# Designs tried in a protein design run: peptides against a protein of PDB entry 3PUK. Part 19

Target 1, 227 residues: chain A of PDB entry 3PUK
Amino acid sequence: ERGLKSVVWRKIKTAVFDDCRKEGEWKIMLLDEFTTKLLSSCCKMTDLLEEGITVIENIYKNREPVRQMKALYFISPTPKSVDCFLRDFGSKSEKKYKAAYIYFTDFCPDSLFNKIKASCSKSIRRCKEINISFIPQESQVYTLDVPDAFYYCYSPDPSNASRKEVVMEAMAEQIVTVCATLDENPGVRYKSKPLDNASKLAQLVEKKLEDYYKIDEKGLIKGKTQS

## One batch from the design tools (peptide; aimed at target 1 I124 R125)

Design b1_p29_1 (made by RFdiffusion4)
Pose (drawn by RFdiffusion4):
Structure b1_p29_1 (pose): chain A 227 residues (1-227), chain P 29 residues (1-29)
Amino acid sequence: as target 1 above (227 residues)
Amino acid sequence: EEEEEEEEEREEEWEELEEKREKRKEVEE
């Protein structure tokens, strides 16, 4: 099947689980708020065992160290989600697990990355960005994770216009991960209609996905595709 | 021998990551 959640599942399995899957052994997977919703969206937690995950646990709440099991961190590049990882490895009196495998849902800010590039420890065996920043609500419908996006798009023009851009970029890069997961590099068009916001956004997506496929690393897609 | 192989793989993964991030900064500039 080619359901939107089937496509995403095929990505998570190959880009995350298989990428650190050691045939004979199992791992503990850690999730933040987003990745929880993402995984619950495209599979049952039963399917995880077959993928090398014996236990899933929330990265937020404190957890008991299992220094003989390797950890699979499947999280977003969020300050909260990342600060929690640094609690397990490096500073201080650490560690919690035998090894660390980090998979970011989206591009990791240099600011956050530096905070883990230091307290690295020989543990962090891998740090990848897989670029999946959306929810496969239905086999043909997707939703983003841009909190309070509607308000910061149609609010007046007061002080909180600086956040509108923050929301506008968050939508743009997040939409780009939808195209990348579908292995599509589509042409961009907007409606040029009420308030003309789709124009500003269409430009951001156009610019960001040009920069994106200048780096992919999957090498499957470059230049505009038939979409 | 197994630990040395894992450490070599780790160092290769970090080099590849640093090269990818530098290329991203160059594209953004």
Fold by OpenDDE base, seed 2:
Structure b1_p29_1 (fold): chain B 227 residues (1-227), chain A 29 residues (1-29)
Amino acid sequence: as target 1 above (227 residues)
Amino acid sequence: EEEEEEEEEREEEWEELEEKREKRKEVEE
C-alpha cells in the first residue's frame, strides 16, 4: 500500500506545481488555514523550494506587495479565502502581485466563482479546482476537516439536525476526495446503530462517488474496485 | 508577443474551466 502522504503530495505536485511550472520562475505561494495544514502534513519547505516556491504567505494576513512576482494561490473555496484574494487583485491599483494562479481544493460555488470572474479574471492566468479536502496523518490514516463533526453527528438535540446534515455532507465529500486521490472506488460498508449516522453517511458517499467517476478528469469510468 | 501569447493562453484556460464546470453541473442535476 502506498503511503497516503506520498499520494497526496504526488497529487498536489501534478495538479498544482507541474501545472503552473515555468522554467526559471519563482512564485509566492498563498495558503489558507486548510491548505497550510494540508501541505504541512505531506511536505517540507525544501520540497516547496524545489517546486519553484520562494516563500509561502498566509492569505489572511496583511502582506506587502511584490509586484514583480506571480502568486500561486492554493486555497479552499470559502468566502473568507476568496475575499482575501479579491483584496489582492480586486482593483488595478491594489494588485499585490504580477498575476495569479488559483487552485482550489474543492469545487468553487458559483457565487464565489462568478465574483472572482467579474472582478479579477484578467489577473488570473489559471484557475483550477482540484479535489483534496482531507489531511493525511499516517500512511493510511487521514483526518476529515469538518469542525464539530462529532458533536453534531451524535447530538440528541433536534435543533442540531440541520447542522448534522451539513456536517455529514462535508464528511462524505471529503471521503470521496480520499478515494479519488487513491484512485479507488470502494464498496461502502457500515454497521447501523440507533442514530444510523453511518448508514446515512455511506449513502452520501456512494452517491458522490458515482457522480465523481462519471465526470472523471481522465475520462475513466470505474466500477467498484474493492469492498 | 509574449504578452499576447500569455493572454491567449489565459483566455483558453478560462474557456476550458467554464466548460468543465458546465459539464459538472449537467451530471449533478
Scores: peptide ipSAE 0.496, ipTM 0.884, DockQ to the pose 0.789
OpenDDE base, seeds 1, 3, 4, 5: peptide ipSAE 0.483, 0.491, 0.489, 0.492; ipTM 0.880, 0.884, 0.882, 0.883; seed 3 fails the geometry check

Design b1_p29_1_s1 (made by RFdiffusion4, then SolubleMPNN; from b1_p29_1, 8 letters changed)
Fold by OpenDDE base, seed 2:
Structure b1_p29_1_s1 (fold): chain B 227 residues (1-227), chain A 29 residues (1-29)
Amino acid sequence: as target 1 above (227 residues)
Amino acid sequence: DEEEKEEKEREEEWKKLEELREKRKKVLE
């Protein structure tokens, strides 16, 4: 089945679980708010057990140390999630786990990346950016994790213009992650409306898609596809 | 020996990550 849920799971399995797999090894997995929703949308606990995850913990909560086990962090590159990670590994004496594997759902800003590198690089076995920032709802339907998107995009108040642009930028970025996951470069179509939000978003998506495929690790030039 | 191997792997992974990030930065400039 070519459903988005299966595609997302396949992406996570290959990019995260297969990447850090070690024979006979179990890991603690740390999730944040977004990745909790993401995994809940595309897998079951039994699936995670098969991938060598013994228990799932919330990164935002205080947790008991399990110093004999390595931890798999599947988190968003946000200050909040990164701060929680740093609390786990910020000092040698306060390390909660044996080592860390970090997989970000999106590109990690330099500010956060440098902070991590400076403070706890010795504890990190792998750090990767897997670029998946959407939630599959149905086989062909997904939602974007952009707070207040509806409000700002459709607000008639001109004072919200700056926030609207930020929201649209975030939406465009997440749409690109969908395309990357599906391995497609769609021909973007839209209908113009009085506020022309669809047109603006389409332009942002096209630009970001172009940028993405310029740095495609596969080095393949992809034509536009229908989706 | 195992610890040494793990450390080597860690260093290699960091190197790859930094190279990837640098490459991405250059392309997007």
Scores: peptide ipSAE 0.484, ipTM 0.890, DockQ to the pose 0.699
OpenDDE base, seeds 1, 3, 4, 5: peptide ipSAE 0.477, 0.479, 0.470, 0.481; ipTM 0.887, 0.888, 0.885, 0.888

Design b1_p29_1_s2 (made by RFdiffusion4, then SolubleMPNN; from b1_p29_1, 8 letters changed)
Fold by OpenDDE base, seed 5:
Structure b1_p29_1_s2 (fold): chain B 227 residues (1-227), chain A 29 residues (1-29)
Amino acid sequence: as target 1 above (227 residues)
Amino acid sequence: EEEKKEEEERKKAWEELEKLREKRKEVEK
């Protein structure tokens, strides 16, 4: 069985690079904080060169226009990353690049999606949501990118209850993306804790997994497997 | 001709994306 890093790379290669590949064409790739970490964890610069990426740029930085080249945005669907994209293409006369391919690591909220569509749709050749919102560490280990997860989940302060729910939701969504990437529909396992956070998270994951596989790209419903 | 083809592909890609998003919303209801 292949390690998680190789699986993640394979997913990115097929979902992103193969999807927008054009013979003889080089692209500039724009990354944000998360996708920088993600790619660094599962590939080398040489791998990216083989996929037709000439240079990697940070989306948050001010960049000089390269109007003759198309740009590949591999970014998280956050307001910050989207705003940076909009600055690159928001003005017809001041486009940074020739055109854009956008691949989001997760589902893009309607508010952000509609904003992009309204202002930059003509500049976007392709846009997809590929659902890779985790960092592979070891062969079967991954890190969820949920800020302050521990703090909110285990906070004794009742005032943090709402934030705890948001964090749990985010973690559940990311776990689902892992399963999707690995092509698995696992039974959820957990150890009970005094605060019963594990059981709550497990329930959220199971629910979201069910929903995901009902509407997956292949239209397939998979049986439960062992993770 | 190439520009027309690219524009068609762009439109198709948007339609597919919107369709997928709509399907997702329906399941979440």
Scores: peptide ipSAE 0.518, ipTM 0.902, DockQ to the pose 0.847
OpenDDE base, seeds 1, 2, 3, 4: peptide ipSAE 0.515, 0.516, 0.515, 0.511; ipTM 0.901, 0.901, 0.901, 0.899

Design b1_p29_1_s3 (made by RFdiffusion4, then SolubleMPNN; from b1_p29_1, 8 letters changed)
Fold by OpenDDE base, seed 5:
Structure b1_p29_1_s3 (fold): chain B 227 residues (1-227), chain A 29 residues (1-29)
Amino acid sequence: as target 1 above (227 residues)
Amino acid sequence: EEEKKEEEERKKEWEELEKLLEKRKKVEE
């Protein structure tokens, strides 16, 4: 099996770059904080050039219009990233680019999707969810992009219980995206700890895995594997 | 002609997305 970095790159290449490829066309690529880290972990700038990306821009920054070029948005489905996109295309007279291709790293909430549809639908040529919400570190190692996960999960303060739940939910979702990327339905293993955080997370992962494979595009439920 | 083709593709893309979202809702119910 190939290392996780190569698998992630292959997934991005197939799901994003090959999907929107047009002969002789260059695109501007817009990245957010997460996707910047993601691409940095699994590819080089030369790789992006080969895929028809001329320049990379930060979606959070105020950018000069390049109205003759199409833009590839590879971003997280967050209010912040979506709001930045909407500012780029919210007005026909003030659109930053010729058109947009949007690829979300995870499931886009209906509220955000509807907001995009209502405001910018005519500017969007593609909009897909590719389910990559993790950073590959080594061959089989990845880092979850969950802010302050350690702090909330191991906080002794009971007032943080609600925040802990939100963090665990986010972690579970990202683990599922790893499994989807690797085309695996693993059995979850963990070591028990006094706070039982591992057990809680495992339960969330198993539940979400089940839900994912029930509603996947292929409608396939795979048997459990070992990773 | 190219613009017409692009518009058609755009419409198809949105239709597929809407179908996907509807499927998700049905499973969650």
Scores: peptide ipSAE 0.238, ipTM 0.766, DockQ to the pose 0.621
OpenDDE base, seeds 1, 2, 3, 4: peptide ipSAE 0.236, 0.236, 0.247, 0.232; ipTM 0.766, 0.768, 0.768, 0.758; seed 3 fails the geometry check

Design b1_p29_1_s4 (made by RFdiffusion4, then SolubleMPNN; from b1_p29_1, 9 letters changed)
Fold by OpenDDE base, seed 1:
Structure b1_p29_1_s4 (fold): chain B 227 residues (1-227), chain A 29 residues (1-29)
Amino acid sequence: as target 1 above (227 residues)
Amino acid sequence: KEEEEEEKKREEEWEKLEKLLEKRKKVEA
């Protein structure tokens, strides 16, 4: 048993499955690319059955309506995944499912939230952010889901500077989710050097950690831990 | 009755989420 995988699964179980569980009720679960990888890394299909999931569907695929069943959306807060959700519930006459429970793997941008609220609010029974944006490999090893991170971070092309910042921001966000999941607020140490990607990433992580703990669900401000 | 209770819970949850988002905006400012 690998420690990080167990921690992630326990977090998902408590934050998602226990939160929307109703005795005797089965749900359809909708996953995107990231959450498919995430669940595959920390659980089995039998585990999902025990949590009241009858079937898993890919949110990007065309699906037949199952109007009598509620849907559990465990998805990333991206325009692509949100747009797929909106197609399922955007029309009052053509809802694919009875109702929706939405759990985002990270902070949902206000723009996406407002779009959901404006079009589908009446169909949504739950909408939460659970802050799990990493894939566990081993007890202390995880994979970041940032496409083309290597290319943009190490590109010699100066035209990619803006894209590099966006990628680093996404990486920092995912590192913060690891810390949040482990309930740790590390003291980030770095030596600032010009054009040092490691130093820049460390600065972003530090800033995001501070913001996260200031605005957590409990309103708790945690001190930095010695690392 | 069950549907009304579910609707009430839905509304309460949206209110909580909106408050959280407002708090986030204040910290980012």
Scores: peptide ipSAE 0.213, ipTM 0.742, DockQ to the pose 0.723
OpenDDE base, seeds 2, 3, 4, 5: peptide ipSAE 0.184, 0.175, 0.190, 0.194; ipTM 0.723, 0.702, 0.709, 0.730; seed 3 fails the geometry check

Design b1_p29_2 (made by RFdiffusion4)
Pose (drawn by RFdiffusion4):
Structure b1_p29_2 (pose): chain A 227 residues (1-227), chain P 29 residues (1-29)
Amino acid sequence: as target 1 above (227 residues)
Amino acid sequence: EKMEELEIRYSDYESKVKNSPKREEFFEK
């Protein structure tokens, strides 16, 4: 099947679970709010055992150290989500697991990355960015994770316009991970209609997905595709 | 809080994209 959640599942499995899967052994997977919704969206937690995950736990709440099991961190590049990881490795009196495998849902800010590049410890065996920042609500419908996006797009023009851009970029980069997961580099068009916001956004997506496929590293897609 | 986190996440996109392969290589073992 080619359901949107089937496509995403095929990406998580190959880009995350298989990437650190050691045939004979199992791992503990850690999730933040987003990745929980993402995984619950495209599979049952039963399917995880077959993928080398024996226990899933919330990265937010404190956990008991299992110093003989390797950890699979499947999280977003969020200050909260990342500060929690730093609690397990490095500063201080650490550690909590035998090894760390970090998989960011999206590009990691240099600011956050540096905070973990230091307290690295030999533990962090891997740190990848897989670029999945959306929810496969239905086999043909997707939703983003841009909190309070509607308000900050149609509010007046007061003080909180600086956040409108924050929301506009968040939407753009997040939409780009939708195209990248579908292995599509589509042409961009907007409606040129009410308030003309699709124009500003269409430009951001166009610019960001040009910079994206200048890096991909999957090497499957470059230049505009038939979409 | 969420807006501050959002701002941190979605800034300096070009540097984030360019540094992506370097981040994988750096922690690859």
Fold by OpenDDE base, seed 5:
Structure b1_p29_2 (fold): chain B 227 residues (1-227), chain A 29 residues (1-29)
Amino acid sequence: as target 1 above (227 residues)
Amino acid sequence: EKMEELEIRYSDYESKVKNSPKREEFFEK
């Protein structure tokens, strides 16, 4: 099946599981709220077992140490998730796991990355950004994970203007990650109402797509597809 | 009431060159 779910799973399998796979080795996988939803949308527990995951744990919960096992952190690059990781490895005497493989769903800010590097560098075997910040819903449908998107985008309160821009930026970034996942640089179309939110978002997406894909010698975006 | 809608359209699937943000690995394996 060439549906979005299968494409997402294939990307995760290649970018995460195949990247850290060792023969005969089992890992504990730590998930946050977003990655729990993501994996639930595109795979089964049996699939994860086949990839060498013995147990799935919530990164936000207090967990008992399993010091003989390595941990795979598939998490969002947020202060909350990073802080939970740091609690697991921040103290040399109180490490919860043998070592860590970290895979971020999106670009990790330098501040968070540097914090990890400074505190836990010796415990980390891999740290990679895989750029999957969306939830596949149907074969060609995805859901953005942007808090309060509806409220701020359609709020008549002018005091929410700055927050609206932040939300639109986040939405645009996630749409670009969908395109990246599908190896597509599509044409962007929209239906706009008087508020013109769709037009603004489309412009942000187009700009980010231009930045993401290489430009040829003639200044054309490589791989641009029009529908 | 039809809400504002953004549609992303895909044509023929081809592998494309990307400028994906990546960082150098600073941790020893």
Scores: peptide ipSAE 0.029, ipTM 0.433, DockQ to the pose 0.091
OpenDDE base, seeds 1, 2, 3, 4: peptide ipSAE 0.029, 0.025, 0.028, 0.027; ipTM 0.434, 0.482, 0.446, 0.443; seeds 1, 2, 4 fail the geometry check

Design b1_p29_2_s1 (made by RFdiffusion4, then SolubleMPNN; from b1_p29_2, 14 letters changed)
Fold by OpenDDE base, seed 2:
Structure b1_p29_2_s1 (fold): chain B 227 residues (1-227), chain A 29 residues (1-29)
Amino acid sequence: as target 1 above (227 residues)
Amino acid sequence: DELEEMAIRYSNFSSKLENKPLIEKFFEK
């Protein structure tokens, strides 16, 4: 079995770098918190240089304009990251870069997509969802990047129930991205005790897996594997 | 690891990179 890190890197290379590659062209890459961790887990700076990335910038920070260069945004489809992108291209006179390629790590809600399209469409060459929302740790281990996941899942405070549901959905989605990356439709295994969180998460994962494979580009429904 | 993150382990996964992104959206130049 290939290590998960190498698999993730190959996925990113194919889905992002190869997709927007132009011979002899260098790009500035913009990362958010999640994608910084993601790339750090599966590649080196030298790897990114080989892919035509000259500089990596944090999307949340103030940056100097480089108007002659195109930008590669590899970011999460969150309001925060999208807002930062919009600041870079929202004003014709204050565009940070020549053009943008946007690759979202997960499904971008239509509301966010429409917001981008309405304000910055002329500056965007591509907008793509690549469905990688996890951090590889080991060959068969990944970390979910869901803020406060532990807190909300195990909080005894009833006021957190709604947030817990949101967190569960986010975790389930990220698990599905792992399966999608590995092209697997596994049977879900979990330990239910002491809390039912694992059972709930398993149900969400199963549902999302079914949806993913049912409505995939190939229109194929894959059977469950014994993973 | 940070408490805000959850690590998941899977066994016996086959590594296949055959899935394309779910959605591709192109903007007109």
Scores: peptide ipSAE 0.023, ipTM 0.361, DockQ to the pose 0.127
OpenDDE base, seeds 1, 3, 4, 5: peptide ipSAE 0.007, 0.007, 0.012, 0.005; ipTM 0.316, 0.317, 0.393, 0.311; seed 1 fails the geometry check

Design b1_p29_2_s2 (made by RFdiffusion4, then SolubleMPNN; from b1_p29_2, 10 letters changed)
Fold by OpenDDE base, seed 3:
Structure b1_p29_2_s2 (fold): chain B 227 residues (1-227), chain A 29 residues (1-29)
Amino acid sequence: as target 1 above (227 residues)
Amino acid sequence: DKLKELEIRYSNFESKYKNKPEIEKFFEK
């Protein structure tokens, strides 16, 4: 049995590092809060060195320009991370690096994508969306990255009902990305609580899993796997 | 190769429901 950490690392290696690797070329890698935790959970600095990363930097920090080196941005599609990227490439005089390779941990909202298109398209050599928005804890345990999930799921305020639905949808999406990463179609199990949150989430996950495996280009529905 | 295939399948799934722009095509040089 392959540990979740190993699977996550292999996905990142394939989707990010192998995609932009050039022999003999070193890159600076920019990380945000989420991707720092993600990489810390599934690799070592020695692993990153083997992938051609010389230095890792925090995207939120002010950094000195290294104009002769290309930068690999492995970041979340958030306003904060995107704004930091835009500051690095907003003008010719402000360009901190030679060029940018951007890999988002999830699909980028249209509003953020449009900002990138309008501001620094000439500096970008790669821009891809990958689907890895969870932190592996153990061989079969992960943590979701859904902001304010606890607050909205347990909010007694009826005005937060719409936001609660959005949060549930986001959680379901991330669970499906885990299943896709592991190539699994598990049965969904949950424990009932005083609130119907667990039941609702389970239904969303089941529906999304079903839809995901039905779209298989081979016309085959993958059977349920043990989880 | 298997991981790449899974990623592509998921991307297709997401595009069907969210109608996201093709970022890779836009920045392809």
Scores: peptide ipSAE 0.042, ipTM 0.509, DockQ to the pose 0.125
OpenDDE base, seeds 1, 2, 4, 5: peptide ipSAE 0.029, 0.040, 0.046, 0.018; ipTM 0.376, 0.459, 0.504, 0.366; seeds 4, 5 fail the geometry check

Design b1_p29_2_s3 (made by RFdiffusion4, then SolubleMPNN; from b1_p29_2, 13 letters changed)
Fold by OpenDDE base, seed 2:
Structure b1_p29_2_s3 (fold): chain B 227 residues (1-227), chain A 29 residues (1-29)
Amino acid sequence: as target 1 above (227 residues)
Amino acid sequence: DKLEELAIRYSNLSEKYKRKPEIEKFFEK
């Protein structure tokens, strides 16, 4: 059993593939940088073929039109990915595909959503947010999706201190979300680094976990678990 | 099954942060 990988795959299968599935229909799937990593972590190409995906394309690359086929966009709600989508459908004469199914990995900001509505609404058959903000590495190992986390956390520039704090907070929030998903209240362990980022993050996680379980709907304070 | 339970919990958490009524209904065809 792949543990967390299986959970993530099942979520994608039900939220994305089953949602847009039509009998006998094949789709082209467009991926960005994050979703490429996400799918590669939890499935194989054969799995995607079984879900009705004939070809996988990188959304950032120039692609030849396949106007008779519908496209499945599994992408992050970022300006870059959205702009690439808009280029595919922004002009009636330049539409790359027959229609679009869009599944965002996270909350789509109103600004981006409004931009899509204004330009491509007629080409879109589905648009959903599926809220996956981490990549499973192993059965109980995951990587967080926090933009520029490495840069700000390890930047020696003092001017980045405020942004570093914001990034640390975002990472801590995501870790707590994963813990909540797994129904875990882990004892936090870390190895210190020169900038003591691990210690700072650990403290934030512990604090947020404590707050979460204090206000949990069940009102139950859980003891520390192994994770 | 433990994995099934985890999948359900994950799904529930995911749904909590979605804006289904606004996004999905607008493009529903």
Scores: peptide ipSAE 0.094, ipTM 0.601, DockQ to the pose 0.143
OpenDDE base, seeds 1, 3, 4, 5: peptide ipSAE 0.056, 0.086, 0.072, 0.064; ipTM 0.531, 0.614, 0.567, 0.580; seeds 3, 4, 5 fail the geometry check

Design b1_p29_2_s4 (made by RFdiffusion4, then SolubleMPNN; from b1_p29_2, 12 letters changed; failed a check: too like the target's own chain)
Amino acid sequence: DDLEELEIRYSNFSKKLENKPKIEKFFEK

## One batch from the design tools (peptide; aimed at target 1 K11 C108)

Design b1_p30_1 (made by RFdiffusion4)
Pose (drawn by RFdiffusion4):
Structure b1_p30_1 (pose): chain A 227 residues (1-227), chain P 30 residues (1-30)
Amino acid sequence: as target 1 above (227 residues)
Amino acid sequence: ELLSSDVDLSDIGTILEEQLTADLEKKLEE
């Protein structure tokens, strides 16, 4: 099937689980709020065992160290989600697991990355960005994770316009991961209609996905596709 | 292998409206 959640599942399996899957052994997977919703969206937790995951745990709440099991961190590039990882490895009195495999849902800010590039420890065996920043709500419908996006788009023009841009970029980059997961590099068009916000956004997506496919690394897509 | 779906990603205006409607529905449920 080609359901939107089937496509995403095929990406998580190959880009995450298979990428660190050692045939004879199992791992513990750690999730933040987003990745929980993402995985609950495109599979049952039963399917995870077949993918090398014996136990899933919340990265937020404190956990008991299992120094003989390797950890699979499937998290977003969020300060909270990352600070939690740094509590397991490096500073201080660490560690908590035998090895660390980090998979970011989206591009990791240099600011956050530096905080883990230091307290690295030989543990962090891998750190990848897979670019899945959306929810496959239905086989043909997707939703983003841009908190309070509606308000910061139609609010007046007061002090909280600086956040509007933050929301506008968050939507743009997050939309780009939708195209990248579908292996599409579509042309961009907007409606040029009420308030003309789709124009500002259409430009951000156009610019960002040009920069994106200048790096992909999957090498499957470059230049505009038939979409 | 390439991945594909029937999702149309050509019109950002439509995407913008759908996404903002989805956020509004989420807030109404809360």
Fold by OpenDDE base, seed 1:
Structure b1_p30_1 (fold): chain B 227 residues (1-227), chain A 30 residues (1-30)
Amino acid sequence: as target 1 above (227 residues)
Amino acid sequence: ELLSSDVDLSDIGTILEEQLTADLEKKLEE
């Protein structure tokens, strides 16, 4: 399938599974709420087995130690997910797994990264940030993972104005992530009425796209994708 | 191209869905 789902899967395969793959080695994969949804949207269990994943576990649940196996953490850079990881490796005597490979779905804040580094550095074999913070639904349909986005965007309560801006920024970031995943720098179209939400979001997306594509991975300026 | 040259943000409601409770086991076995 040549849809968005396949593109996302290919990116995950390359950025995560191929990066930590060792021949003949099986890993336990730990997922959080977002990555559970993400993988559920773009792959099957058989696909994960082919990538050397024997068991998938929820990072938030209590789990029994499997000290002989390495763990692949594919998680969001959130305090909740990071705290769960730290519980798995924070104590030398209580390590749940042999070692950890960590792949964050987005930029990990320095505060969280430093917390990991301070506590679990010796247990980490790989720590990488990938840029996937959306859920593909259909070939051209995706869902943003921004909690309460609808509420804040359409709330008539003026007290929510500051929170609305935060939500809009998060949405814009995830839209840019979609574009980055597709390796596209599109133009943005919107309807301005009845609310200015679409206009604001469009402006944020455009700005973030400009920032993202100032320099490509090869150090070249990437222009807008032509139709 | 999966996305047209333009991203249409005219309907934010189409981008925003209720937070789905993902059942990994169920969905991945499908």
Scores: peptide ipSAE 0.018, ipTM 0.309, DockQ to the pose 0.132
OpenDDE base, seeds 2, 3, 4, 5: peptide ipSAE 0.012, 0.017, 0.006, 0.014; ipTM 0.286, 0.295, 0.285, 0.294; seed 3 fails the geometry check

